Peptides against a protein of PDB entry 5TUV. Designs and how they scored, part 200

Target 1, 107 residues: chain A of PDB entry 5TUV
Amino acid sequence: KEVIDRLRYLKAEIEDLELKERELDQQKLWLQQSIKNVMDDSINNRFSYVTHEDICNCFNGDTLLAIQAPSGTQLEVPIPEMGQNGQKKYQINLKSHSGPIHVLLIN
Target 2, 107 residues: chain B of PDB entry 5TUV
Amino acid sequence: AQECQNLEVERQRRLERIKQKQSQLQELILQQIAFKNLVQRNRHAEQQASRPPPPNSVIHLPFIIVNTSKKTVIDCSISNDKFEYLFNFDNTFEIHDDIEVLKRMGM

## One batch from the design tools (peptide; made by RFdiffusion4, then SolubleMPNN)

Design b2_p28_7_s3 (from b2_p28_7, 8 letters changed)
Fold by OpenDDE base, seed 1:
Structure b2_p28_7_s3 (fold): chain B 107 residues (1-107), chain C 107 residues (1-107), chain A 28 residues (1-28)
Amino acid sequence: as target 1 above (107 residues)
Amino acid sequence: as target 2 above (107 residues)
Amino acid sequence: MRPKLLTPEKVVEWAKENNSSSYTFSLE
């Protein structure tokens, strides 16, 4: 096929794909908002929990920490660094601005 | 022509992004369904028990699960207001999202 | 973006690709 014709075809197709991508972006936005609304509902919020048993059933043989924190809590995992003793430092940093963080040892 | 090749690359890039976004939308839908199922389960359970679960027996959303070896030593520094946590591990760990937990629960 | 699974190893890989010293995300 002639190059010019191919270029025109590709440009038209890309334009259609741009529209499709924008449509998907909008759908994602609406769905995210829908989920937020459902989770923020007072009744749903009351029952939005898992049990220790639930967690234990999902994981076996390990130490499990359950960390519950308010929405918006920042979690940071730095690159492991060597400590003074030559041991790698593995860290998790949590910072909440709207409420306390609750940590439970499950297993 | 080079321009044609560039557009074909762009086309393919957009197609891949669209595919990824479609998958993400499907995941969001499943998340919403899982959450609704969780709420329904908990409502039913509390109805049968005629009381809510003990406060320290449940983990409210949002939460994360930290999984580590039984041999891992965990140190935690907590601010006075419990808004800031610093965890130190002497070994590696896994952080699991609450969404993944719900999936593992079969919600 | 909250990952489904995050490990220090994955953080290292991500950090190298993004010229960062840490991986951060928000609980939403």
Scores: peptide ipSAE 0.580, ipTM 0.899, DockQ to the pose 0.921
Fold by OpenDDE base, seed 2:
Structure b2_p28_7_s3 (fold): chain B 107 residues (1-107), chain C 107 residues (1-107), chain A 28 residues (1-28)
Amino acid sequence: as target 1 above (107 residues)
Amino acid sequence: as target 2 above (107 residues)
Amino acid sequence: MRPKLLTPEKVVEWAKENNSSSYTFSLE
């Protein structure tokens, strides 16, 4: 009887958790859409940038590449492999479909 | 009972997923706030300066930051046919999301 | 979701766990 009652309780709780998870999924979807709408606003879009100073303040002592690309650009980082010369190759692949990719070198 | 144990495992799994989704939702909220703060900052700055920043001095969203050693050799090749940008590094690197950059900026 | 921080080493770990040869994400 105790086991049966526990099973019933667990099943009911799992059902409630499933509902909660779906609720969170919907909230995420709406929030993502909200963010998109805010970012796509003409005024907001005009001012949606960071400066070289901003980046430099976040990072020190390294070479920094700022890569700006259109939304939807695919970024791929393959597993590093050994090159023909015995040097390990590290790569970043970008594929844009809707516009140019802009690269800035930040010293 | 084995069934009870299985349901308890499932319950725990769902609780963990919910926790993760709650965290992700909070991050999205922070992203929206950070973006709005960024826009406000930039609007104010341009108003004070009575001019926009130089075009090549800003990085528009969305972007990523690639951080690597000063000694790292970076090569870039562009394929027009596939709209592909290939970056080659002779050493390891770090890719930072624009969202994380905004967080580091205190937005 | 886009990663907060991505390194080749993290890609290796992720790829092993996900039976992949690369890590891919979209800028949104």
Scores: peptide ipSAE 0.591, ipTM 0.898, DockQ to the pose 0.915
Fold by OpenDDE base, seed 4:
Structure b2_p28_7_s3 (fold): chain B 107 residues (1-107), chain C 107 residues (1-107), chain A 28 residues (1-28)
Amino acid sequence: as target 1 above (107 residues)
Amino acid sequence: as target 2 above (107 residues)
Amino acid sequence: MRPKLLTPEKVVEWAKENNSSSYTFSLE
């Protein structure tokens, strides 16, 4: 029956797709680790920065804060909620475990 | 058959996930290229200047850029060790990834 | 992966879909 053959074909294809998806997951993990290794290289780390000019060229017209923090620093953006004074609160929470956080006002 | 239809839906779902993962891998490759270009640029610039840039003139990776209106009131609470930061805004903001900045810089 | 662009509005949308009260990510 054609339906039975179609079922077998689809099941076989799905199995192949599962293998492909797992392969891509492994490649992603490998590339992420590769990027970390490149960034952690002593020479690369020394030169891994942008300038104020770079930022100004990318953004304009508003207040710009540059927040530099150690790798692994956790950021949290909660759902905006109404404060006790009736004002809506917008927040950014930062927690570092390995070093200080540095904030720069760009413009 | 209903079973065939169910498997075809699953097949399509898996194909879409694979497509998304392939796109993410391409982005990771571009990140590596952008970072290498950044390092090369900075090395050349410092060689020409015969000195490193002033400490407060650069933003080291990793970082984020917070963009908000010039009218936005920003309050920042900092822990004694500067490991924790709490930002309060009276209006909305945008957080930009350092990767996005590198892209905008043309790296 | 870190989001390329994040706003409070996007957090609200994401939180609704994921039954969360906040969006969290790490700098890597």
Scores: peptide ipSAE 0.595, ipTM 0.900, DockQ to the pose 0.918
Fold by OpenDDE base, seed 3:
Structure b2_p28_7_s3 (fold): chain B 107 residues (1-107), chain C 107 residues (1-107), chain A 28 residues (1-28)
Amino acid sequence: as target 1 above (107 residues)
Amino acid sequence: as target 2 above (107 residues)
Amino acid sequence: MRPKLLTPEKVVEWAKENNSSSYTFSLE
């Protein structure tokens, strides 16, 4: 009886959790769309930038590359592979479908 | 019973997913707030300066920041239309999302 | 989702868990 009662309780709770998860999924979708709408607004888009100073204040004196690309640009970081010289190859691949990619060197 | 154990595992899995989704939703909310704050900051700054910043002095969203050692050798191959970039590093690097940068900026 | 911080080392860890050879994401 105890096991049966526990089973019933668990099944009921799982059902409630499923409902909660679906609710969260829907909220996420709505919020994502809201963010896109805000970012796509002409006024907001005009002012959607950071400065070199902003970046320098966030990072210490290493080499910094700022890579700006159109929305939807694909970034790929492969698993480092061993080169012929025995050195690991570290790589970043960028592919845009809608416009040019812009790279700024900072520091 | 085995069925009870299975359901408890499932329950816990769902609880963890819900927790993760709640966290992700909270992050999205913060992203939206940060973006709005960024826009307000820049708008005010340009009003005070009575001019927009120079084109190459700012990084427009979306962007990423690549951080690597000053000693790292970086090779870059670019397509003729600048739609594709291939970066090769002789050492490790860090990629930071623009959202994370905004957080570090206190937006 | 785009990661807050991504490194080649993290890619290796992720790839092992996801049976992938690379980590990919889109700028949005």
Scores: peptide ipSAE 0.592, ipTM 0.901, DockQ to the pose 0.936

Design b2_p28_7_s4 (from b2_p28_7, 8 letters changed)
Fold by OpenDDE base, seed 5:
Structure b2_p28_7_s4 (fold): chain B 107 residues (1-107), chain C 107 residues (1-107), chain A 28 residues (1-28)
Amino acid sequence: as target 1 above (107 residues)
Amino acid sequence: as target 2 above (107 residues)
Amino acid sequence: GRPHHLTPEKVVEYAKENNESSYTFSLE
């Protein structure tokens, strides 16, 4: 009876957790859509930028590449591999389907 | 007994997923707030300056920041339509998305 | 998921754990 009671309890709790998880999923979707709507607003979109100064304040002493790309752009970072010259290769691949990619060098 | 153990494992797995989803939801809320603050800052700044910033002085969202050593050699291959970029580095790098940058900016 | 911070080292770790050859994400 103890085991049976525990099983019933666990099953009921799992069912409740399933409901909670679905609720969170819906909330996430709602919030994601809300964020997209806010960002897609014409006025907000006009002012959705950071400056070179902003970036420089966040980073210093390095070479900085600012890569602006359309939403949906895919970024791929392969595992580093050795080149033919014995040099380790580090790569970043970008693929956009909606528009051109823009790169700024920040010193 | 085995079924009980299986359900307990399942319960714990679901609890962990719920916790993760709750954290992600909180982050999304902060992202939205940060974006709104950014827009507000920029609107105010442009009003004070009575002009928009120069086109090449700002980075529009969405973007990423790649930082690497000043000594790192960077090669970039670009497609004709600028839809595809391939970056090659002779040393390691770090990638930061716009969300992290906004956090560092204190938005 | 979309990472906020990524390095080649993290990619290696990810690749080992997920039997992948790269880390990919989208700017959504």
Scores: peptide ipSAE 0.641, ipTM 0.902, DockQ to the pose 0.919
Fold by OpenDDE base, seed 2:
Parts: sequence; structure tokens; C-alpha cells
Structure b2_p28_7_s4 (fold): chain B 107 residues (1-107), chain C 107 residues (1-107), chain A 28 residues (1-28)
Amino acid sequence: as target 1 above (107 residues)
Amino acid sequence: as target 2 above (107 residues)
Amino acid sequence: GRPHHLTPEKVVEYAKENNESSYTFSLE
């Protein structure tokens, strides 16, 4: 009887948790859409940028590439492999479908 | 009972997923706040300067930052047919997205 | 999902765990 009661309780709780999870999923979707709407707003879009100074303040001592690409751009980082010359190759592949990719070198 | 144990495992699994989703939701909230703060900062800055920043001095969202050693050789190949950009590095690198940058900026 | 921070090392780890040859994500 105790086991049966425990099973009943667990099943009910799992059902409640499932509802909670779906609620969170919906909230996430809503918030994502909200963020998109805010970012797509003409005024916000005009001011949606960071400066070279901002980037430099975040990183020190490195070569920095700032890559601005359209939303939806695919980025791929393959597993590093040895090149023909014995040097390990590190790559980043970008594929844009709507608009140019802009690259800035930041010292 | 085995069934009871299975349900308890399932319960725990769902609780962990919910916790993760709650954390992700909070992150999205912070992202929206950070973006709004960024926009506000930039609007104020341009108002004070009475001019927009130079076009090549800012990085528009969305973007990523690639940082690598000063000694790293970077090559870029562009394919117009596929709108593909291939970056080759002779050493390791780090990629940071715009969200991470905004966090580092304290937005 | 889009990672906030990615390195080739993390890609290797990801690839091993997911039987992939690369890590791909989209800028959204």
C-alpha cells in the first residue's frame, strides 16, 4: 500500500512538473520573441552596437576579430586537424544567407 | 519497487531540466536588460557628442569576437558563390558572442 | 544552441560526445 501510494504521488508530481516545464518553454519562447522585437525596433537597431573601446576593455593582449554578420548566419568550427605541412589547422567557417559579413581587426 | 525507483529517477531528471530552463530564462531576461542598457548608453553618448560614431569604429549586433595570440597568423578566404567566409588560424582561438561581451561590459 | 564561449578544445569535447566533426551554431 505504501508503495502504491508512493507511485500515485510520484506520477502526480511528474505530471505537475511536466506542466511546469511546458510553461517555462512558453515563457522562453515569449521572451525570445520579445527580445527579437526589441532588437528589430528601428530606434534600438540604430543604437545596437559596441565600440572598439568596449571590446578592448573586455580583452587584453590578444588579436581581436570582430565579426558582424546578419542574423541567421551559420558558424562552424571544425575539429582541428593536421595540415599537410604538419601544422595543426584551426578554422572558423561562416555562411551568410542575407547580407554581407563585416570583419574588423581590433588591436 | 523498481517502478517507484524509475519514477523517482524521472522526477529528478525533470527537476534538473526545470532548473536549467529557469536559469536560461533568467539569462534571457538579463540579455534583454543588457541590450536596453546598451541602447540607452549609446543614445546618450551620441546625444552628448551631437554626432554618431564613425562607421568603422563600432560593431553592430549580432556579432562574435574571436581572440587569439598576437603571434597567430590569420588568413581569410571568401567564397561569393556560397557566401562563405573561411578563417584559418595557425594556433588556437577563442570565440565570444555578443551576449558574453555585453556581460563583460557590465551592461 | 549558441555558446557564449567556444574554443577548439571545447569543439573536440563536443564532437567526441556527439559523434560530430564540428560544432555549428547560428547567429540569431
Scores: peptide ipSAE 0.639, ipTM 0.900, DockQ to the pose 0.925
Fold by OpenDDE base, seed 1:
Structure b2_p28_7_s4 (fold): chain B 107 residues (1-107), chain C 107 residues (1-107), chain A 28 residues (1-28)
Amino acid sequence: as target 1 above (107 residues)
Amino acid sequence: as target 2 above (107 residues)
Amino acid sequence: GRPHHLTPEKVVEYAKENNESSYTFSLE
């Protein structure tokens, strides 16, 4: 009797949670599209940049590479492997399908 | 009893997902605000300077920042069309995306 | 998804947890 009542309660609650989750999913999609629209606006796109100073203010004391690439550019970071000389190999692979990649040395 | 336990586990899982999604939505909102603030800053700066920044002095979104030691040796192989890049490092690195940079900038 | 911060160490952890040989993401 108690188990049956608990089951009914849990099922009802899960159903409500499903509705909430779907609502959040839709809101996420809407917001993502909104962000894209804002970024794709011609005026906003013209001013969608940071400066070398901005980057240097965020980071210091290291070598900084700024990699600007088209949206959709794929990045791959493989697990480090041992090289022939026994040194670990650290690697980043970039592949763009819509335009060239631009790399800047900041510091 | 087992069914009740299964539903309770599912309920908890859904609650956690909902919590995560709510957090993600909040982050997206902040991202949009940060971007708008960036655009506003740059527009104002260019207005005061009465000219756009030099072409190679800014980093357009989207971008990533690779941070590594000043002692790190970096080798880069680039395809002829500049659509593919291969970076090799003799030491570890950190990758930060544009969203994190905007956060650090206080946008 | 696109991580805001990534290191080779995090890649190793990810790879072990997901039976992958690399971490891949796209700039969006």
Scores: peptide ipSAE 0.642, ipTM 0.903, DockQ to the pose 0.942
Fold by OpenDDE base, seed 3:
Structure b2_p28_7_s4 (fold): chain B 107 residues (1-107), chain C 107 residues (1-107), chain A 28 residues (1-28)
Amino acid sequence: as target 1 above (107 residues)
Amino acid sequence: as target 2 above (107 residues)
Amino acid sequence: GRPHHLTPEKVVEYAKENNESSYTFSLE
């Protein structure tokens, strides 16, 4: 009886958790769309930038590349592979579908 | 019973997923706030300066920051339309997205 | 998923865990 009662309790709780999870999924989708709408607003878009100073303040004195690309641009980082000279190859691939990519060198 | 154990595992799995989704939702809220703060900052700054920043002095969202050693050799292959970029590094690097940068900026 | 921070080392870990050869994400 105790086991049966525990089973019933667990099943009921799982059902409630399923409802909660679906609610969170819906909230996420709503918020994601809200963010997109805010970012796509003409006024907000005009002022949606950071400065070189901002970047320099966030990172130490290494070589910094700032890569600005259109929304939807795909980035690919492959597993480092051994080159012909025995050196590992580190790579970043960028592919835009809607416009040019802009790269700025900082530091 | 085995069924009870299975349901308890399932319950715990769902609880963890819900916790993760709650965290992700909170992160999205913070992202929206950070973006709004960024826009407000930039609007105010341009009003005070009575001019927009120079075109090549700012990085528009969305963007990423690639951080690597000063000694790292970087080779870049670019398509004619600048829609595709291939970066090769002779050493490791770090990629930070615009959201991370905004966090570091305290937005 | 779009990571806040990514390194080749993290890509290796990801690839091993997910049977992938690379890590891909989009700017949104």
Scores: peptide ipSAE 0.639, ipTM 0.902, DockQ to the pose 0.944

Design b2_p28_8_s2 (from b2_p28_8, 8 letters changed)
Fold by OpenDDE base, seed 4:
Structure b2_p28_8_s2 (fold): chain B 107 residues (1-107), chain C 107 residues (1-107), chain A 28 residues (1-28)
Amino acid sequence: as target 1 above (107 residues)
Amino acid sequence: as target 2 above (107 residues)
Amino acid sequence: SKVLTATLGSSDLSKKLKEINEEIKKNS
């Protein structure tokens, strides 16, 4: 029967896709670990920075804050709502658990 | 048959997930390449200058960039928990990560 | 109030920030 054959085909294909997806998941994990290793390397870490000029070239005409914080730092931004003073609240909350937060005013 | 239709839906869902994961992997690879290029650039630049850049002239990864109007008033406060930082703006802002900056830099 | 969140170093940070920026812009 045509339907039976289609079912068998689909089941076999889905099994292959499951294997492929697991392979991709594994590759992602390995790549993420590789990136961490590269960034944590002492030599790479020493040169793991951008300059004020780099930032200014990327963004023109604005005030720029550069905030350096450890990986894992939590960022919270409330959706702007009208405050009690009649002004919308534009806010950023940062919480670091593993190190200091460094803030630079670029321009 | 209903079973055939269900499996076809599942097949398509898995194919889409695989496609998304492949794209995510490609992005991670590009990030790693960009980081490597950044490190190489900085190493060469410091060799040419025969000195490292001043400490407050560079921004170490990881970081975020907040850009806002030059007229925006920015207030920064540290909570009772010294790990928490609060930024208040009287106008809108945008936040960008280091990955986007590296992309804009052409790394 | 609704709060948008992101984590530095997370693989989805860029996506989260894009969402945050859009929400801020929408509520300007």
Scores: peptide ipSAE 0.710, ipTM 0.914, DockQ to the pose 0.812
Fold by OpenDDE base, seed 2:
Structure b2_p28_8_s2 (fold): chain B 107 residues (1-107), chain C 107 residues (1-107), chain A 28 residues (1-28)
Amino acid sequence: as target 1 above (107 residues)
Amino acid sequence: as target 2 above (107 residues)
Amino acid sequence: SKVLTATLGSSDLSKKLKEINEEIKKNS
């Protein structure tokens, strides 16, 4: 019946979509590795930086902290809630395991 | 009939995942291009200046940018091992990664 | 009580930061 035909069609389409999804997953892995290789290259690594001017041009009218830390550094931000002094707590906690953290104040 | 409906839901779910994965791939490609453009820019700039930039004038990747009001009071505490940093703000802030900065730079 | 987390260099960092920024904003 028409329902049976619809079932067959949907099953076949889902199978094709599954193949497409696997293809995209493989492409993602390849591209991620490619990006890593490019960034880890000695010459590229030497020039992998931005300037104060770059940052200032990206943001306007605010105080900016530039925090450089190794990949894998853990960032923790508690959801703001009222503290004992009646003020909400706005906090950033950083934990590095593989190298130093550098902080620059901009503006 | 119920099976047909279930498969249609699954089909739609897979289509949405594929769309998301395609978008993610495009994003990764743009990230790689942006990084390569950054490296090229910096190499050219250093050639023109005939020297590298001062160490404390640039921010190396990877990094994050914290954006807050100029009126915000910022306190920073560093652990004894200097691998842990705690930032306290008396007002709200925004955090942006290096990828977003490169986008804003037009890389 | 709840703490939002992210990892530098992670593939989902941008998404995590967007979430963090929204949580900070709406809880201001």
Scores: peptide ipSAE 0.707, ipTM 0.910, DockQ to the pose 0.834
Fold by OpenDDE base, seed 3:
Structure b2_p28_8_s2 (fold): chain B 107 residues (1-107), chain C 107 residues (1-107), chain A 28 residues (1-28)
Amino acid sequence: as target 1 above (107 residues)
Amino acid sequence: as target 2 above (107 residues)
Amino acid sequence: SKVLTATLGSSDLSKKLKEINEEIKKNS
């Protein structure tokens, strides 16, 4: 009887949590679309950039490659393994499908 | 009862997922705010300078940053169609997206 | 060999990059 009441309570709460989770999922999708719309706006796109100084201020004097590529560009990084020459392989592969890739060397 | 325990475990699992989704939603909100702040900054700067920045002095979104040691040797190969890029490093590197850069910039 | 992948503009890019960075560091 007490167990039955507890079960009923838990089931009701879980149902409420399911509703909350669905609401959050919808909000996420809405916000993602909103971000896309804002970024795709012609005026906003014109001013959607950072400077070399901005990048330098974010990192401590290391060699920096700035790679601008279209959304949807595929990035591949093999897990480093010892090569035949006794050196581990550190590699980045990029594949774009919708536009050019631009690379800038900083520092 | 076992059923009661099972439902309590499920309830806790759902609560954790909701918490994670709430955090992710907050991140998206901050991303949108950061982007708007970036655009506002750049618009203001260009208005004050009465000219746009030089083409090669800025990095447009979206972009990634590759960070590596000053001692790292970098080799870059570009495909004939210029849609594929291969970077080889003789040492480790880190990759960061534009979102993280905006965070570091304090946007 | 195992290859880690990510997509620019994807919602999980930041997470994927963190994973990549950790794997690179781990296999230094």
Scores: peptide ipSAE 0.709, ipTM 0.912, DockQ to the pose 0.832
Fold by OpenDDE base, seed 1:
Structure b2_p28_8_s2 (fold): chain B 107 residues (1-107), chain C 107 residues (1-107), chain A 28 residues (1-28)
Amino acid sequence: as target 1 above (107 residues)
Amino acid sequence: as target 2 above (107 residues)
Amino acid sequence: SKVLTATLGSSDLSKKLKEINEEIKKNS
């Protein structure tokens, strides 16, 4: 019957899609590792920086904080809520486990 | 049939995930290219200047940029845990990563 | 209260920051 044939077709296609998805997962893992290797190279690491001018050209008219922190640093931002003083809380929490955090004021 | 409908939904879900993963892979490739271009730019610039940039004039990867109004008051403190940094703002802010900055730079 | 989280160096950082920025704006 047509329904049975459609079921068989769908099951076969889903199996193929599952294989494709696994392939993409492996490719992603490979690319991620490749990027890490490139960034961790001693020469590349020496030149892996941006300038104040670079940042200023990307953003206009505001205060800019540049926060350099190790990969893996945890960032937490509470959803702003009205505080007891009538002011909403705007906060950034950073937790580093593998190195220092460096802060620069841009502009 | 209900079973056929269920499989069609599953097929569509998998197709969407695959599409998303393909897009993510493309993004990773672009990130790698952008980083390589950044390194090349900086190497060339330092060669031409015959010196590295001043230490406090550049921001090393990885980093984030916090963008806020010029009128925003920013307070930064280190908690009792020396690896935890707390930033308080009296107004809203935006956070951007180094990847976005490289994109805006045209890398 | 709900806290939004992200990890530097994560491949999902950009997306998470976008979400954070939107939540900050929404709750301005």
Scores: peptide ipSAE 0.711, ipTM 0.913, DockQ to the pose 0.845

